# Ledger of designs, part 10: peptides against a protein of PDB entry 3T6J

Target 1, 375 residues: chain A of PDB entry 3T6J
Amino acid sequence: PIVESYIGFIESYRDPFGSRGEFEGFVAVVNKAMSAKFERLVASAEQLLKELPWPPTFEKDKFLTPDFTSLDVLTFAGSGIPAGINIPNYDDLRQTEGFKNVSLGNVLAVAYATQREKLTFLEEDDKDLYILWKGPSFDVQVGLHELLGHGSGKLFVQDEKGAFNFDQETVINPETGEQIQSWYRSGETWDSKFSTIASSYEECRAESVGLYLCLHPQVLEIFGFEGADAEDVIYVNWLNMVRAGLLALEFYTPEAFNWRQAHMQARFVILRVLLEAGEGLVTITPTTGSDGRPDARVRLDRSKIRSVGKPALERFLRRLQVLKSTGDVAGGRALYEGYATVTDAPPECFLTLRDTVLLRKESRKLIVQPNTRLE
Target 2, 372 residues: chain A of PDB entry 3T6J as posed
Amino acid sequence: PIVESYIGFIESYRDPFGSRGEFEGFVAVVNKAMSAKFERLVASAEQLLKELPWPPTFEKDKFLTPDFTSLDVLTFAGSGIPAGINIPNYDDLRQTEGFKNVSLGNVLAVAYREKLTFLEEDDKDLYILWKGPSFDVQVGLHALLGHGSGKLFVQDEKGAFNFDQETVINPETGEQIQSWYRSGETWDSKFSTIASSYEECRAESVGLYLCLHPQVLEIFGFEGADAEDVIYVNWLNMVRAGLLALEFYTPEAFNWRQAHMQARFVILRVLLEAGEGLVTITPTTGSDGRPDARVRLDRSKIRSVGKPALERFLRRLQVLKSTGDVAGGRALYEGYATVTDAPPECFLTLRDTVLLRKESRKLIVQPNTRLE

## One batch from the design tools (peptide; made by RFdiffusion4, then SolubleMPNN)

Design b1_p8_5_s3 (from b1_p8_5 with H1M S8D)
Fold by OpenDDE base, seed 5:
Structure b1_p8_5_s3 (fold): chain B 375 residues (1-375), chain A 8 residues (1-8)
Amino acid sequence: as target 1 above (375 residues)
Amino acid sequence: MTGTYYPD
């Protein structure tokens, strides 16, 4: 078997300032069969990048073909086990040297194994469809998230010599219609500038890329879905995201007004964006469970994903990218923290919903390390 | 950066 590993101070999710890496490591085995889909995605990456909702001037100047591999984790040492990884975390290296993507296949498989009886916050009619397509939709989402999410976008930089990596005279900010007025100076990084929101903001951008691009027929074809199956995968992917946005409330601490998990915060933000779109796209309804205790249901109107959801997400995603590219921390923070704010304001009453989420919280899943041996 | 986290 092909063995891959990494070790070191890599991810900064546990640093409030998003800068200091946590020491972690894994040993994994390459899953060749599962890697094939991601290889096809890589083959289409350059074209798919053009489908993202920002001008080419806000995309990387040169496409560097990344690696993408599905891994079965044997051991993982860290505070949490991801479903996917994109490294390195340095934007300059990603732009000049390239990057590598991995999907932790057996971690995803564990996530797939949800019993129908334990599915919370879904309409009864959606449960079977959700169970059927959760796995495949996750594969799509993770692939897009890593490869085209984290792997996309350009940072405008002025180097130590005063040279810009963009044409100041011709590049236009699509949100303002004006020339670029802010950028990263030498020594400034994404994490150093955006600090407390950097991790979750980037995860939100990546998740949004996944939702946005999964609507593209070519993406679904790459993963082997056509016709009604493709539409179901799309629906379940979006449904999973809005559900995750509700579940995310578990990771919000009202007393400290902070989030404890970057990805969950990101998912909540996306939920807020899609709720703001209105028109019946997403509905969260408080209910009473069979036990007489509070419950809730999330409903997504599949017929409005393209007509209502896509445009809303497009505008939001473009704004995320533009603010990121230009190093506009004030604008970025205002946008992101606005959507990340959790209050008990009607109609959603998110703090009340949080109580419901906590009440319906499942016991923590146990991930057991496998053994290998020669036979 | 890591990808999607799932609640454990």
Scores: peptide ipSAE 0.046, ipTM 0.776, DockQ to the pose 0.507
Fold by OpenDDE base, seed 1:
Structure b1_p8_5_s3 (fold): chain B 375 residues (1-375), chain A 8 residues (1-8)
Amino acid sequence: as target 1 above (375 residues)
Amino acid sequence: MTGTYYPD
């Protein structure tokens, strides 16, 4: 088998300032069959990047074809095992040298293992579809998240010699209609400027890209879904995200007003965006469980994903990218922290919902090193 | 960046 590994100070999620990497490492075996699927996505990446809701001037000047490999993890050392990875984490290197994507296939398989009776916060009429399509939708989301999420966008930079990587006279900020008024100076990076929100903000952008692009027929076709199946995959992907946004409340600490997991914070933000869109797109209903204790249900109106959800997500995603590209920390922080704020204000009463989430929390799944054998 | 973590 083909073995891949990495080791070092790579991910900064455990650093409150998003700067210092955690030492981690893995050893994995390449899943050739699944890798081929992601390579089809890579083949369409250049075209799909153009579907993102920002001008080409906010995208990388030169498309660099990345690698995308599906891996079955044999061992992983770190604080958590991801479903996918995009490296390097340095935007300048991504823009000039390229990047690599991996999907940890057997980690995804663990995520698929949810019993119907333990599936919380979904309507009964959604559970069977959710169970059926959770796995496939994860494949779509991970692929898009890594390749076209983390793999997209440009940072406006003035280098040490004073040269800009964009035309100051012609590039227009699509949000303001004005010329670009801020950028990264020499030595400034995404993480250094956006600091405490950098990791979660970027994850939110990547997750949003996944949701946004999964609506594109070409994407679903690449993953082998057509017709009703494609629509179900889309529905379940969006449903999973809004559910995840609710589940995310577990990782918020009210007393410290902080989040303990960047991806979960990101998912909560997306939930807030989609709730703000209104029009019955997303509904969270407090209920009473069979045990007489608090419960909740998340409802996503399938018919409003494209009409209500997509435009809302488009606007939000564009704002994320524009603020990122221009290094507008004040604007970015205001936007992101606004959506990441957890209060008990009606109608959502998120702090109350958090109590419900905690009440319904199940024991953490244990991931154990797999065995390999020759057959 | 480490990719998405999925909830239970």
Scores: peptide ipSAE 0.053, ipTM 0.801, DockQ to the pose 0.608
Fold by OpenDDE base, seed 4:
Structure b1_p8_5_s3 (fold): chain B 375 residues (1-375), chain A 8 residues (1-8)
Amino acid sequence: as target 1 above (375 residues)
Amino acid sequence: MTGTYYPD
């Protein structure tokens, strides 16, 4: 078997300022069969990058073909086991030297262990479909999230010599219609500038890319889905995201007005964006469980994903990218924190919903690491 | 960066 590993100070999610990496490492075996799907995704990456809702001037100048491999993890040393990884975590290196993607396939497969009776906040009619397609939709989402999410976009930079990596005279900000007014100076990075929101903001961008591009037939075809199956994968992927946005409330601390998990904060933001789109796309309804205690149901209208959801996500995703590229911390913080704010304002009453989420919280599963043998 | 999913 082909063995892959990495080790070091890599992920900074546990640093409130997004700067200091946590020491982690893994040992994994390449899953050749699943890697083939990601290889096809890589082969289409250059074309799919053009489908993202920003001008080429906001994309990397030169496409560098990355690696993408599905891995079955044997051991993972860290505070949490991820589903996917894009490294390095430095945008400047990503755009100049390239990057590598991995999907931790057997971690994703844990999703198949979901028990119907423990599946919260979904309508009964959606539960079987959700269970059936959660795993496959995760493969799609993680692939897009890493390769075309984290792997997309350009930072505008002025180097130590005063040279710009973009044409100041011709590049136009698509949101303002004006020339570029801000950029990263020498020594400034994404994390150093955006600080407390950097990790969650970037995860939100990557998750949004996944939702946005999973609508593309070519993506679905790469993963082997067509017809009704493809539509179900799309539906479940979006449904999973909006449900995750509700579940995310577990990781919010009202007393401190603080989020404790970057990805969950990102998912809540996406939920807020899709709720704002209106038109019955997403509905969260407080209910009463069979035990007589508070419950809730999330409904996603699949018929409105393309007509309502996609345009809303397009606008939001473009704004995220433009603000990131230009180093507009003030604008980026205003946008992101606006959607990340948790209040008890109607109609959603998120703080009340948080109580419901906590009430319905199931014990987390322990991930038992596997072994292997030579036969 | 790392994508993290928490299964049910």
Scores: peptide ipSAE 0.065, ipTM 0.805, DockQ to the pose 0.504
Fold by OpenDDE base, seed 3:
Structure b1_p8_5_s3 (fold): chain B 375 residues (1-375), chain A 8 residues (1-8)
Amino acid sequence: as target 1 above (375 residues)
Amino acid sequence: MTGTYYPD
């Protein structure tokens, strides 16, 4: 067996300022079969990067082929177990030296074990599809999230010598039509500038990349899905995201106006973006459960994913990237915090929905360290 | 960066 491990101060999700790493470590075994799918994704990464909704000038100057491996984790020491990992966590190193991606396959598998009767907030007609395709769709999402989400985009930098890594005269901001007016100075990082929103903002960008690129036929083909199966995987992936956006409310603390989980905040933001798109794409309907207590249903119109959802997500994702690249903290905060704001304003009444989410929450799942053996 | 946390 091929064993992989890492240890050290790696992830900064527990730092309110997104800078200080939590001490973390894992030991895992390579899943060769699943890794082969991600290798195919890596082989197409350079081409797929061009499908992202920003000019090449906002993408990395040189494509650096990353590693991508599916891992079955044996032990994980940390405050939480991720579904995937992209490292190192330094944008400058990612764009100049490269990066590595891993999918924690057996962690994903645990998430797949959903009982139909316990599946909340979905229409009955969607439950069977959701159960069937949640796992496969999540594999797609994680792959895209890590490789083409975290692994994409360029930061505009002026180095200590005053040199720019972009042509100030020719590079145009696609949102404003003007020349680039802001950038990262020497010593400034993504985390240092965007601080409190940096982690969630980046996760939102990565999740958005996943949703956006999963619509590409080549992506689905890489993962072995064609025809109706491919369309179902797409549908369930988007459905899972909008559902997750609702579930995310559990991790919002109204009294402190604070989010306690960066990924869940990101998912809520995406939900807000897709709701804003309107046209019946996403509908959240408060209902009454069979127990007479509050419930809710999330509906995603499959036929409007490409016509309504994709353009909305495209515009949003481009804005995220442009603001990130230019180090525009003011613009970035205005955009992201705007969508991350939770109020009880109609029609959604998210604070009221939060009460429903809390009422319907499932018991916390336990993840137990597995045993392995040579057979 | 770590990937998606899936609490549900």
Scores: peptide ipSAE 0.104, ipTM 0.807, DockQ to the pose 0.557; fails the geometry check

Design b1_p8_6_s1 (from b1_p8_6, 6 letters changed)
Fold by OpenDDE base, seed 2:
Structure b1_p8_6_s1 (fold): chain B 375 residues (1-375), chain A 8 residues (1-8)
Amino acid sequence: as target 1 above (375 residues)
Amino acid sequence: GGSFVPDF
């Protein structure tokens, strides 16, 4: 078997300022069969990057073909085990040197063990479809999230010699119609500049890329889905995201006005964006469970994903990227914190919904680390 | 900050 490992101060999700890495390591075995799908995605990556909703001037100048492998984790040392990883975590290195992607396949497989009777917040008619396609939709989302989410976009930089990595006279900000007014100075990074929102903001961008690009037929074809199956995978991927946005409320602390998990904050933001789109795309309905206690249902109108959801996500995703590229911290913070704010305002009453989420909270999943043997 | 996707 092919063995992969890494070790060091890598992930900064536990740092309130998003800059200090936690010491982490893993040992894993390459799953050659599952890696084949991601290799096909890599082969299409340069073309798919052009489908993202920003001008080529806001994308990397040169596409650097990354590696992408599926890994079965044997040992993982850290505060949490991910489903996917994109490294390095430095945007400048991603632009100039390239990056590597991994899917932790056996971690994703744990999510497949869904019991229908314990599945919360879905309509009964969606449960069987959700159970069937949750796994496959996760493969799509993780692949897109890592490769084309974290692997996309350009930071505008002025180096220590005063040179720009973009043409100041010709590059236009698509949101303002004006020349670029801000950029990263020498020594400034994404994390140093955006600080407390950097991790969650970037996760939100990557998740949004996944939702946006999963609508592309070529993506579904790469993963082996066509016709009705492809449409069901799309539906379940979007449904899972809006459900995750509701579940995310568990990780909000009202007393401190803060989020305890960057990805869950990101998923809540996406839920807010899709709710704001209106037109019946997403509906969250408080209900009463069979036990007589509060419950809720999330409904996604699949017929409105392309007509309502995609345009809303396109506009939002473009704004995320433009603000990131230009280093516009004030604009980025205003946008992101606006959607990340949790209140009890009608019609959603998110603080009340949080009580429902906590009431219906499932037992925490545990991943038992496996071993290997020769057969 | 970097790329990390937890399971659902």
Scores: peptide ipSAE 0.112, ipTM 0.829, DockQ to the pose 0.583; fails the geometry check
Fold by OpenDDE base, seed 1:
Structure b1_p8_6_s1 (fold): chain B 375 residues (1-375), chain A 8 residues (1-8)
Amino acid sequence: as target 1 above (375 residues)
Amino acid sequence: GGSFVPDF
């Protein structure tokens, strides 16, 4: 077998300022069959990057071919086991040296093991589709999230010598129509500048890239889906995201006005964006469960994903990228914290829905460390 | 910050 591993102070999600890494390590075995799909995605990455909703001037100057591998994890030491990883976390290195992506396939498989009777907040007619396509849709989402989410976009920088990595006279901000007015100075990084929102903001950008690009037929073809199957994978991927946005309320602490998990905050933000799009795209309805206690249902109108959802997500995603590229912390914070605010305002009444989410909370799944032997 | 996706 082909073995991969890493170890060190890598992820900073537990640092409120996004700076200090947590000690982490894993040992895994390469899954050759699934890795082949990600290799095809890598082969299409340069072209797919052009489909993202920002000008080429806001993308990396030169495409650097990354590595992408599917791994079956044997051991993982850390506070949590991810489904996918993109490293290094330094934006300058991503732009100049490249990066590596991994999907932890057997971690995803655990997430796929959902019992129908325990599946919360979905309409009955969606449950079977969700169970069938959750796995495949996760493979697509993780691949896009890591490779084309975290692996995309340019930071505008003025170096220590005063030189810019962009043409100040010709590059135009697509949101304002004006020349670039802000950038990262020498010694400034994404994390140092955006600080408390940096991790969640970046995860939101990456998740949004996944949803946006999964609509592209070439992406679905790479993963082996065509026709009705491809449309079902798309539907379930979007449905999973809006459901996740509701589930995210578990990780909000009203008394402290804070989020305890960056990815869940990101998913809530996406839910808010898609709700704001209106036109019946997403509906959250409080209900009464069979036990007579509060429940809720999330409905996504499949027919409006492309017509309503895509344009809303496009505008939002472009705005995220432009604010990131230009180092506009004030604008970025205003945008992101606006969507991340949790109140009990109608019609959604999110604080009330949070009580329902907590009431319907599933028992924690335990990931048991496997072993391997020659048979 | 770091870059990874947790299980859903």
Scores: peptide ipSAE 0.115, ipTM 0.831, DockQ to the pose 0.554
Fold by OpenDDE base, seed 5:
Structure b1_p8_6_s1 (fold): chain B 375 residues (1-375), chain A 8 residues (1-8)
Amino acid sequence: as target 1 above (375 residues)
Amino acid sequence: GGSFVPDF
């Protein structure tokens, strides 16, 4: 088999300033069958990038074809095993040199092994669909998240010589209708400017790209889904995200007003965006479990994903990108922290829901190194 | 470095 590995100080999620990398390493085997799907996604990437809700001027000037490989992990050393990876983490390098994507396929597969009776916060009618399509929907989401999420967008930069990588006279900010008023100066990076929110903000952008683009028929076709199956994959992907936003409350520490996991914070933000969209798209209902203790149910109206959810996400995602591109830290922080705020305000009463989430918390799973065999 | 998505 084809073996891939990486090792070094790579991910900065554990650094509150997003700068210091944690030492991480893995050894994996290429999954050729799943890699073929991602290669098809790569082949469509340039076109799919144009579907993102920002002007071409806010996208990379030149498409650089990335690598994308599905990997079955044999060993992983780090604080948390990911489902997908996009490298490098530096936006400037992504723009000028390109990037590589990997999906940790067997890690994703482990996440799919949920027993129906232990599946929390879903309506009974959704549980079977969720179990059936969680895996496939994750493949779609991870592929989009890495390739077209992290792999998309442009930072406006003035280099050390004073040259801009954009036309100051012609590029218009789609949110303001005005010329670009801010940018990254030489030596400034995404992480250095956005600091404490950089990781979570970027994950939120990437997750939002996944949700947004999974609505595109070509994406589902690439992954082998058509007709009713495609719609079910879309539904479960969105349902999983809103459920994850609720589950995310586990990773909030009220006493410190702090999030302990960047991706979970991102998912909570997306939940808040979709709740704000209203129109019955997302509903979280406190209930009583069979044990007589607090429970909750998340409902997603599948018929409103395109009509209500997509426009809300489009506006939000555009806002995220514009603020990122322009280096508008004040605007970006105001937007993101606003949605990331957890209070007990009605109607959601998120702090109360957090108590329910903690009460219904599943036992931690252990991922164990697999063995291989010759058949 | 690299960014990643955890499963959930």
Scores: peptide ipSAE 0.112, ipTM 0.830, DockQ to the pose 0.545; fails the geometry check
Fold by OpenDDE base, seed 4:
Structure b1_p8_6_s1 (fold): chain B 375 residues (1-375), chain A 8 residues (1-8)
Amino acid sequence: as target 1 above (375 residues)
Amino acid sequence: GGSFVPDF
């Protein structure tokens, strides 16, 4: 078998300021069959990057072919086990040196071992479809999230010598129609500048890229889905995201007005964007469970994903990227914190829904190390 | 960065 490992101070999600890395490490075995799908995705990456909703001037100047591998984890030492990884976590290095992507395939498989009777917040008609396609849809989402999410976009920089990595006279901000008015100075990074929102904001951008690009037929074809199967994978991927946005409320602390997990905050933001799009795309309905206690249902109108959802996500995703590229912390914080705010305002009444989410919370799963042997 | 599923 092909063995991969990594170790070090890598992820900063547990640092409120997004700066200090937590020590982690893993040992894994390459899954050759699944890795072949990601290799095809890498082969299409340069073309797919052009499908993202920002001008080429906001994308990397030169495409650098990344590595992408599916891994079956044997051991993982850390506070949490991811489903996918993109490293390094420095945008300047991603732009100039390249990056590596991995999908932790057996971690994904464990996450999908949900019993139908325990599946919360979905309509009965969606449960079987969700169970069937959750795994495949998440493979697509993770692949896009890492490779084309974290692996996309450019930061505008002025170096210590005063040189710019963009043409100040010709590059136009697509949101304002004006020349670029802000950038990163020498020594400034994404995390240092955006600080408390940096991690969650970047995860939101990456998740949004996944949802946006999964609508592209070429992406589904790479993963082996065509016709009705491709449409079901798309539907379940979007459905999973809006459901995750509701589940995210577990990780909000009202008394402190803070989020305890960057990815779940990001998913809540996406839910808010899709709710704002209106037109019946997403509906959250409070209900009463069979036990007589509060419950809820999330419904996504499949027929409105492309007509309503895609345009809303396009505009939002472009705005995320432009604010990131220009180092506009004030604009970025205003946008992101606006969508990340949790109130009890109608019609959603998110604080009330949070009580329902907590009531329906499942017991924490324990992930146990597998074993392997030669035969 | 890493992609995380719920449960932790």
Scores: peptide ipSAE 0.143, ipTM 0.848, DockQ to the pose 0.526

